# Peptides against a protein of PDB entry 5HOI, part 285

Target 1, 351 residues: chain A of PDB entry 5HOI
Amino acid sequence: FRYMPFSPAGTPFGFTDRRYLTMNEVGYVSTVKNSEQYSITVSFFDVGRFREYHFEDLFGYDLCFLNEKGTLFGQSKTGQIQYRPHDSIHSNWTKIIPLQAGERITSVAATPVRVIVGTSLGYFRSFNQFGVPFAVEKTSPIVALTAQNYRVFSVHYSQFHGLSYSLSELGTSSKRYYKRECPLPMSLPNINSDMKKDANLDYYNFNPMGIKSLFFSSYGDPCIFGSDNTLLLLSKWRSPEESKWLPILDSNMEIWKMSGGKETTDIHVWPLALAYDTLNCILVKGKHIWPEFPLPLPSEMEIRMPVFVKSKLLEENKAILNKKNEIGADTEAEEGEEDKEIQIPVSMAAE

## One batch from the design tools (peptide; made by RFdiffusion4, then SolubleMPNN)

Design b1_p26_7_s1
Fold by OpenDDE base, seed 3:
Structure b1_p26_7_s1 (fold): chain B 351 residues (1-351), chain A 26 residues (1-26)
Amino acid sequence: as target 1 above (351 residues)
Amino acid sequence: MEEEERRRREERERRRRKLREMINAK
């Protein structure tokens, strides 16, 4: 197993000279290989609120986190981090994170008030927005981070215990835990079933945990989107005994419903953010499960718990069709390949 | 409120139509 640098909704290079370092509801950060250097572009979905900017990257940043106030960059091997405010009034700052032999920065996160760095040895480093350090804590190895305001959602990996998560609040004087290294009920990518396609192997080598993204909802709930294409939301996290992960969206099931019950293997959901009752996402068509260039416009998908089993709906619709054919035996209606749209029950149709 | 909800419905339908076009485009 190798710890890889993780950024929310980051994409691999694949066979190209370019990739997305990160993307969310604010925008997307791309990097292009230019011989021995990289060119980074920070782009925004709200072009009226923000101006796109670019710069030359001589360090080869492989970690990124975008927020409404700035972009955090990191280099996993050297330990260099850079924060770039979107507003030119505020100065950029650079810092080197001290790394032990073989240690890597695995994830970075930034809010308007906090910068967080997580490592493969489980060092959790916190800073203010100006790069002033607050604390260093030793945890289980960190594989992913996201943050909103003062809250941090961290994913940890142990060879003995698998995936765990923490939810913490970074005050001025102390770190408070709401959850501390609790089991994360997310499936890891299955190498044997999924690796039949070269594109899936390339993605696994880039992201062996299969975490496509993690974010906080608009209500401040931790969300994670894994390799199973299910959006998990941590409900009732303020009450330790009542806290549970909710599978609030099966994106494969929603694609299947939107197709009229056709099996599609070339459409993929790429998660950006959860705003109220809608997943903001990129709909990707093609062999790759990640968006290519140019980036498609974001789509919204309504959140719905996967209450219905696809197989049962197919059986029920076959049974309804067979009953209609038994009643209608006398008319030689031509076998037109009528695209028999599966009647999705009205309770599953979005109002 | 109703006009903004109508615009959201029309945009959802437009996105569903684009998804259907993407699915049906071999």
Scores: peptide ipSAE 0.026, ipTM 0.610, DockQ to the pose 0.349
Fold by OpenDDE base, seed 4:
Structure b1_p26_7_s1 (fold): chain B 351 residues (1-351), chain A 26 residues (1-26)
Amino acid sequence: as target 1 above (351 residues)
Amino acid sequence: MEEEERRRREERERRRRKLREMINAK
């Protein structure tokens, strides 16, 4: 296993000179590699609220976090971070995070009030939006970060314990934990099953944890979207004993429903954010499980807990079809072999 | 058609409410 730089919904270069550093509900950050430098563009979905901007990156930023007020960039190996406000009122700032030999910045997060840096050695560094440090804490190795306001959702990895998570609040004087290094019930990518396709190997090399994104919901609940394409939401996190991960969306099941029960291998959900009861996402069509260029328009997918097993639905639909055929046996109508779309119960149909 | 769409909307709202209740239940 190697610690790789993680950014929410970041994409690999693949065979291209360009990738998304990050994307969410606010917008998307792209980088284009040339011979000597990178050109970074910060683009927004709400073009009326924000102006797209670009700059030349001489450092090769491989970490990014976008919020409504600015963009945080990081270089995983050098420890350089840069915060760029979207407005011209506030100045950009740059800082070098001290790294030990072999230590990497693994993730960065930024809110309008906090900047967070996590490392492969488990250094958790907090700053204000102006780069003034608050604290340094030693945790288990950090593999992913997201933040909303004063809250931080961190994912940790241990070779012995696997994935864990923390949920903390970064006050002015102290860090409060709601959850501290609790087990994260997320499936890791299965190298043997998933790596049969070159595109999956490229993605695994980019993101060995298979965490496509993590974010806070509009209600302030931690969300994570893994390689299994299931959206997990942390419910009841204020009550540590009652806290549970809810599988609020199986995106593979929803795609299967939307396709009329056809197995689609070329449609993929790329998560952006959870707004109320809808997953904001990019529907990716193609060879790669991640969006390419140009970025498709965001889609909305309604959250639904997977209550039903696909196999049972297929059996029930076969039983309904067989009953219809038994009742219809007396009328000779040659209704042709039209591709009988599986009648998904109205209770399950994505409208 | 309209009554079935209305039932679908009401069931959708009921599910959304139930999901919100499950997420937000103390």
Scores: peptide ipSAE 0.009, ipTM 0.390, DockQ to the pose 0.048
Fold by OpenDDE base, seed 5:
Structure b1_p26_7_s1 (fold): chain B 351 residues (1-351), chain A 26 residues (1-26)
Amino acid sequence: as target 1 above (351 residues)
Amino acid sequence: MEEEERRRREERERRRRKLREMINAK
């Protein structure tokens, strides 16, 4: 197993010279390989609020986190981090994170008030927005980070215990835990089933945990989107005894419903953010499960608990078709085997 | 409220239509 650098909704290079370092509701960060250098572009969805900017990257940043105030970059091997405010009023700063032999920065996160660095040895490093350190904590190995305001959602991995998560608040004087290294009920990528397609192997090599993204909702709830294309939301996290993961969206089931019950293998949901009752996402069409260039405009998908089983719907639709064929047997109209679109009951069509 | 809810509904329908068009455009 190798710890890979993780950034929210980051994409692999694949066979190209370019990839997305990160994307969310604010925008997207791309990097292009130019010989021995990289060119980084920070782009925004709200072009009226933010100006796109680019710079030459001599370090080969492989970690990124975008927020409304700036972009954090990191280099997983060297330990270099850079914060770039979007506004020219504040200066860029660079820092080197001390790494042990074989240690990697695995994830970085930034809010307007905090910078967080997580490593493959489980060093959790916190800073203010100016790169002044607060603390260093030793945790289980960190594989993913996200942050909102003072809150941090961290995902940890142990070869013996699998995935765990923490939810913490980084005050001025101390770190408070709401959850500390609790089991994360997320399925890991299944090498035997999912790796039948070369494109899935390339993505697995880039992201072995299959975490496409993690973010906080607009209400401040931790969200994670795994390889199973299910959006999990941590509900009631303020009450340790009542806290639970809710599968608030099966994106494969929603694509299946939107297709009229056709099995589509070429449409993929790429998660950006959860805003109120809607998943902000990129709808990807093609061989790869991740967005290519140029980036499509974001789409919204309404969150819904997976109450309906695809198999039951297929059985009900077969039963309706069989009844129609029994009633229609008296009219020999050879109307061709047109792809009988599965009538999804209107009650199951999202109004 | 009603006009904003109508606009959200129309935008959801437009996105669903675009997704159906993407699915059916082989």
Scores: peptide ipSAE 0.025, ipTM 0.605, DockQ to the pose 0.438
Fold by OpenDDE base, seed 1:
Parts: C-alpha cells; sequence; structure tokens
Structure b1_p26_7_s1 (fold): chain B 351 residues (1-351), chain A 26 residues (1-26)
C-alpha cells in the first residue's frame, strides 16, 4: 500500500498532459503539464459570481481544495502549501509544512476560516485562513480531508484497522471531536474484480482507497462516495450513540433505472456535492470512470435509499412479461421483437 | 416563492431529460 495525495473528485493524468486537481459545486481546478512546469486554471460553475484565473505552477501541486473564498494548493512531497483567495483584496500566502523522512501530505482542506493539512504519518495540522498555525495533533494516518466552516471530516487508514473517520470542530481555542477514529463502513476497491480494465488499474494507482470524493452536505452532514459508487451520509452525528452511515444513493442502480434496465458499462457518476436532496455530479460517458476534457456540465441525481434489488425488479418484470404472454397466447399477432425496455414502475423511476 | 420553485422543477426535469438522452444515446 502507498499513501497517495488525495483531493476531492481529483482525476489522474492517465495518458494525457492534463487532469483535474479537484472539483466540487463551486468549480474545478485543472493542471496541464508544460515541460518542467504546470499551468493551473481555477474555473467556476457560476461565471457571474467568479472569474476564471490561471497561474504558472513551478512546484507541481498535486493537492487541491476549492471553496467559495479561495483555493488551497499543496505539494505532497515537498510540504509546500499555497492559499490563493479568489478576490484580489487578500494576498496569496505560501508555507512549507515540515515533513519527516518518508512523510507525505496526503490531503488538504480549506474553508473561509480554516486550513487543514493531513499527512501519511497522521499529523493533523490546523491553521487559520491566513496560514497562522493553531495546533499539530498526531492521529492515525490521514488519507482524506474535507472541511466546512469550522468542521473537519477526516478519513484515516491503518493496515490493521482499515478505514476510520473523525468528525471534529476547530474552534478558536480547542478542537472538539464529535467522532474520533470510528470505523468507516466503506468498501475498499476490489483489486481482483475491478482491475480487469487497465483504466481501473490506473485509477487505483492514483487513488488506492477508491474515495472519489468526500464533502459536507448543504445540511452539514459528512458525505463520502467510494469505489462502489454509493453515496454514504453520516446521519445523527451530533448524538454519538445514534450516529449511522446511510447509503442514500446507489448511483449504479440509478443509472441502471434511467437506462431502462440496460447494463450500461460506459456511464459513470462523478460526485461533486450534495445539495439538499440531490447529488450534484458529472456524468461521464466513456472508458474512464473520471471526467476528461472538456468538463461536461454538472447533473443532478435525487438521493434514494437503495431499497430495491436489481434481481427482484428483473424477476417482477419477467413475471409481468410471462403473464402478458399467457394472456396474449390467443392472438397470433407477430408483434416483432421490439427492444422490451424494462418498465420500471413510475414510482421507482426518478421522476 | 412558487414561481422560483416551478423554475427549479422545470430546470431539474430538463437536467433529468438530458441525462436520459445521454444514457439512451448510443
Amino acid sequence: as target 1 above (351 residues)
Amino acid sequence: MEEEERRRREERERRRRKLREMINAK
């Protein structure tokens, strides 16, 4: 296992000179290789609120976090971080995070009020929006971070304990835990089943945890989207004993329903954010499970608990077809083999 | 409020239609 730099909804280069460093509901950050340097572009979905900007990156930033006020960049090996406000009123700042031998920055997060750096040795470093440090804490190895306001959702990995998560609040004087290194019931990528396609191996090498993204919902609930394409939401996290992960969307099942029950192997959901009852996402068509260039427009999927099993829907549709054939046996009409779209009940179809 | 909610529903339906078109486009 190797700790890799993680950014929310970041994409690999693959065989290209370009990738997305991160994307969310605010926008997307791309980087292009230009000989020994990189050109970074920060793009926004709301072009009326924000102006796209670019800069030359001499450091090779491989970590990124975008928020409504600025972009945080990080270099996993050197420990360099840079915060770039979107507004020209505030200055950019750069800082070097001290790293031990073999330590890597694995994830960074930024809110309008906090900057967070997580490392492969479990160093959790917190700063204000101006890069002034608050504290350094040693936790289990950090593999992913996201933050909203003062809250931080961290994912940890141990070879012995697997995936865990923490939910904390970074006040002015102290860190409060709502959850501290609790088991995360997310499936890891299955190397044997998923790696049959070279494109999946490339993605696994880029992101061995299979965490496509993590974010806070519009209600402030931690969300994670894994390699199984299931959106998990942490419900009731304010009540430690009542807190549970809810599988609020099986995106593969929703694609299957929207395709009329056809197994589509070329359509993929790339998560951006959860806004109210909708997953904001990029729909990717092609061989790669991640979006390429140019970025498609965001789509919305309604969240739905995966109560229905595909096998039951297929059995029910077969039973309906068999009943129609038993009733229709008396009329010799050679109605041709029209592509019998599985009638998904309207109540189960995403309206 | 009602007109903004209607507009959000119409935009949601438009996005869902585009999604279905993209899924069903060979």
Scores: peptide ipSAE 0.023, ipTM 0.584, DockQ to the pose 0.411; fails the geometry check

Design b1_p26_7_s2
Fold by OpenDDE base, seed 5:
Order: structure tokens, then sequence, then C-alpha cells
Structure b1_p26_7_s2 (fold): chain B 351 residues (1-351), chain A 26 residues (1-26)
């Protein structure tokens, strides 16, 4: 197993000179390779609130985290990090994270009040927004981080125990755990079934955990979107006995519903954020499961627990069609069987 | 409210139209 740098909704280069370092509800960060240098662009969805900016990257940043106040960059091998506020009032700062032999920065996160660095050896390093260190803690190896305000959601990997997660709050005086290295019930990518397409192998080499993104919801609940295209939300995390992961969206099921029950093997959901009752995402068409350039406009999907079976809908629609044919109701013109949209009940249609 | 329900239905229609355009884009 090789630890790879993880950023939320980051994309591989593939066969191109460009990729997204990260994307979320705020915007997207792209990098373009030009010889030995990289050009980084920080773009925003709300163009009225923020101005796009770019800079030359001489370090080859492979880690990124975007928030409403700034962008954190990291280089996984050298340990260099840079924080760039979006506002010119605050200065950029750089720091080198000390790394042991073979250690890598695996993930970084930033809020308006905290900077977090996680490593392949399980070093959890916390800073304020100005790069002043608070603490260094030794945990299980960190593979992904996200943060909101003072809260941190961390994903850990052990060769013996698989995936675990922690939920912590980085106060002024101490770190509080709500969850500490608890089992994470997320499916890992299946190398044998999913790797039949070269594009899936390229993505697996970039992200072997299959974590497309992780974020906090607008209500402050930890969310994770894995290779199975299911959005998991951690509910009731304040009550240790009641806390559970909820599969709040099967995105493959929602694509199938929105297509009118057509098989759509070339449409993919790329997660950005969970706002209230809607997943903000990019709908991707093509061979690659990740967005290319230019970035499509964000779409919304209503959250729905996957309680519905496709086969049952197909049987019910066949039964309705057979009844219509028996009643001699004018079947509107024989547009080919492939073009007949399956009538999905309004209660189950994505709002 | 009836206005919120109409706004939901319009968003559903727009999503279906975006997806139809995406599906039918060669």
Amino acid sequence: as target 1 above (351 residues)
Amino acid sequence: SAAEELARELRRKERRERLKKLINAK
C-alpha cells in the first residue's frame, strides 16, 4: 500500500497537463503543468464575492484545501505548506513541516481559525490561521482530513483494521474527541471488479482509498463520499451511544431516476458539499469519473435514503404499460422502447 | 407553501432538462 496525497474532490492529471487540486461549494483550484513549473488558479463559483487569482508554483503542490477565507497548499514529499488568504489584508505564510524518512503529508485542512496537517505516520499537527503551532499528536496513519470552524473530521488507515475515523474539536486550551479512531463503514475500491476500465486504474493509483470527497454539512455533520458513490452522513455524533452513519444518497440510483430509468454508464456524480437537504455536485459525462476542463456548472441532488429497489420500479412500470395496452388507451406514437421515460413516482423523484 | 412547491417542481424540471442535455450530448 502507498500513501497518496489526498485533497477533497481532487482530480488526477490523467493524460493531460492539468488537474483540479481541490473543489467544494466555494470554488475550485486548478494546476497546469508547464515544463518544470506549475501555474495554480483559484476560481470561485460566486464571482461577485471573490476574484479569481493565479500564481506560479515552483514547489509542485499536490495538496490543497479551499475555504471562504483562504487556500492552504501542501507538498506531500517536502513538507512545505503555504496559506494564501483571499483578502489582501492578510499576508501569505509558508512553513516546512518536519517529516521523518519515508513520511508524507497525506492531507491538509484549513478553516478561518485552524490549519491541520496529517501524515502517513499518523502525526496530527494543528496550527492557528497564522501558522502558529498548537500541538503535535500521534494517531493512526491519516489518509484524509476536513475541517469546519474548530471541528476536524479525520480518516485513518491501518493495514490490520482498515479505515477508521475521528471527530475532534480544536479549542483554545485543549483538543476534545467526540469520536476517536472508530470503525468507518465505507467500502474500499474493489481492484478486481472496478479495474476493468483503464480510467478506473488511473483513478485508483491517484486515490487508492476511493474517497472522492469528505466535508461537513451545513448543519456541521461529517460527510464522506466513497467509490460506491454513496453519501454517508454521521448522525447524532454528540451522543456516543446513538451515533451512526446514514447512507443519505445513492447517487447512482438518483442518476438512474433522473434519466427516466435509462442505463447511464457514462454519467458520474462528483461531490462538492451538502447544503441543507441537497448534495451540491458536478455531473460528469464521459469515460472519466472526474470532471475535466472546463468545469461544468454545479448541480444539486436531493438527499434520499436508498430504500428503493430498481427491479420493483421496472416491474410496476411494466404492469402499468400492460394495463394501458389492455384498456386500448391511445399509446402515443411508438417512439422506440429506449426513449420511453419510466414514470417515477413524484415522492421518489429528486426534487 | 404553493410557491415553495412550484419552486421545487421548477428545480426538478431544470435538473431533468440538464440531465437530458447531458445524456443527448454526443
Scores: peptide ipSAE 0.026, ipTM 0.622, DockQ to the pose 0.441; fails the geometry check
Fold by OpenDDE base, seed 2:
Structure b1_p26_7_s2 (fold): chain B 351 residues (1-351), chain A 26 residues (1-26)
Amino acid sequence: as target 1 above (351 residues)
Amino acid sequence: SAAEELARELRRKERRERLKKLINAK
């Protein structure tokens, strides 16, 4: 296992000179490799609210976090971080994070009030938005971070314990834990089953945890989207004893429903954010499970707890078809067997 | 409200049409 730099919804280069460093509901950050340098572009979905900007990256930033006020960049090996406000009124700042031999920055997060750096050795470093340090804490190895306001959702990895998570609040003088290194019930990528396709191996090498994205919902609930394409939401996290992960969306099931029950192996959901009852996402068509260039327009997918098993729906639809055939509706519609759209019950169609 | 329900239904229809276009795009 190797610790790889994680950014929310970041994409690999693959066979191209370009990738997305990060994307969310605010926008997307792209980097293009030009010889020994990189050209970074920060783009926004709301073009009326924000102006796209570009800069030359001589450091090779491989970590990124975008928020409504600025973009945090990081270089996993050198420990360099840079914060760039979207508004030109505020100055950019750069800092070097001290790294031990073999230590890597694994994830960075930024809110309008906090900057967080997590490392492969489990150093959790907190700063204000101006890069003034608050604290350094030693945790289990950090593999992913996201933050909203003063709250931080961190994912940790241990070779012995697998994935864990923490939910904390970074006050001015103290860190409060709501959850501290609790088990995270997310499935890891299955190397033996999933790596049969070269594209899956390329993605696994880029992101061995299979965490496509990590974010807070619009209600401030921690969300994670893994390699199984299931959106998990941490419910009741304010009540330690009542807190549970809810599988609020099986995106493969929703694609299957929206396709009329056709097997669609070339359509992929790429998560951006959860707003109310809708997953904001990119629908990707192709060999790669991640969006390429140009970025498709965002789509919304309604969240629903996967109560329905695909097998039961197929059995019920077969039973309905068999009953229709028994009722002797002689409609000679020679619609070939392949084009039988599964009638998804209206109650199961996204409301 | 009936307007919010109609707006949801229209958004669903648009999402289904986008997905159908993606599925049917060669």
Scores: peptide ipSAE 0.029, ipTM 0.631, DockQ to the pose 0.458; fails the geometry check
Fold by OpenDDE base, seed 4:
Structure b1_p26_7_s2 (fold): chain B 351 residues (1-351), chain A 26 residues (1-26)
Amino acid sequence: as target 1 above (351 residues)
Amino acid sequence: SAAEELARELRRKERRERLKKLINAK
């Protein structure tokens, strides 16, 4: 296993010279290889609110986190981080994170009030928005970070214990834990089953944890979207004993419903954010499970608890068809069973 | 129409309340 740099909804280069460093509800950050240099572009979905900007990257930033006030960049190997406010009135700052031999920055996060750096050795470093350090804490190896306001959601990995998570609040004087290195019930990518497609191997090499993204919902609940394409939401995290992960969306099931019950192997959900009851996402069509260039417009998927089983829906639809045939509705459409669009009940249909 | 937009906003509000109930359900 290798610790790879993680950024929320970041994409691999694949066979291209370009990738997304990160994307969320605010926008998307792209990088293009130009010989030994990179050109970074910070783009926004609300073009009226923010102006797109670009800069030359001589360091090869492989970590990124975008928020409404600025963009945090990091270089996993050198330990360099840079914060760039979107507003030109505020100064950029750069800092080097001290790394041990073989240590990597694995994830970075930034809010308007905090900057967080996590490493492969489990160093959790916190800063204010100006790069002033607060603390260094030793945790289990950090593989992913996200943050909202003062709250941090961290994912940890141990070879012995698998995935765990923490939820913390970074006050001015102290860090509070709501959850500390609790088991994360997320499935890891299955190398043997999923690697039949070369595109899956490329993605696995880029992101061996299969965490496509993690974010806080608009309500401030931690969310994670894994390789199983299930959106998990941490419910009741304020009550440690009552806290549970809710599978609030099976995106493969929703794609299957949206396709009229057809097996779609070329449509993929790429998660951006959870806004109220809708997953903001990119619907990706193609061989890659990640968005290519140009970025498609974001889509909204309504979140639903996966209560329905495909087999049961198929049986119910067969039973409805058989009943319609018994009632003597015109028999002429001998179109093969495979091409008949499954009527998904309106209560179950994705929007 | 403005009525369809209002009806969409009301449905979104109800879904948000259902989601809050689901998240907070025992």
Scores: peptide ipSAE 0.009, ipTM 0.445, DockQ to the pose 0.051
Fold by OpenDDE base, seed 1:
Structure b1_p26_7_s2 (fold): chain B 351 residues (1-351), chain A 26 residues (1-26)
Amino acid sequence: as target 1 above (351 residues)
Amino acid sequence: SAAEELARELRRKERRERLKKLINAK
């Protein structure tokens, strides 16, 4: 295992000279290798609200977080961070985070009011939007961060304890915990089963935790999307005893339903954000589970708890087809059993 | 409202049709 730099919905280079550093509901940040330099582009989905901009990166930023007010960049090895406001009214600022020998920045997050840096040794560093430091806290090793307003969702990893999470609020005077290093019921990527496809090995080397993204919902609930393609939402986090992770979307099941029950091994959901009752995502077609260039248009998928068993739906549809054949009703042509569109009840069909 | 339900159902249909086109695209 190696600590790798994590950014929400970031993609590997793969066999290309370009990748996405991060993407969310606001936009996407891309980087292109040019010899020893990088060209970074910050693009927006709302082209009327924000202007796309680019700059030359001499540092090789491998961490990024995009929000509605600016973009935070980080270099995992050197400890350099840069904040770039989208508006020209505010100046860019750069800082160096002090790192110990072998320590790396593993994740960064930024809101309009806070900047957060997490490290492989579990140093949690908080700043205001101008880079003024508030505090340094020692936690378990941080592998992922996201933030909304004053709230921070952090994912931690220990070789002995697995994945844990914290939910905290960064006030002006103190940090409040709603959850502190609680168990995270997310499955890690299985190296032995999933690595049969070379594309999965490349992604595992880029992101060994398999966390495709994490974000806050529009209602301010922590969300995480793992390698199992299930969206988990932390419900009732204000009530410590009632708080639970809800599997609010099985994206593989929803793709299967929307296909009419066809096996679709080349369609992948890439999560961006949860807005109300819909997952904003990129639908990826191809060998890679991540979006390539150009970026496809965002899609919306309605959240649904995975209550249905695929096998039962197949058995029920097979029983209906057999009854139809016994009655001598016109069976549409002998397409192979694997290619037959199954009748999915409209109430069960994905949106 | 019945109008909001109809608008939701139309959006659901359009999303399914977009995904079917993506799945069936060579």
Scores: peptide ipSAE 0.025, ipTM 0.618, DockQ to the pose 0.527; fails the geometry check

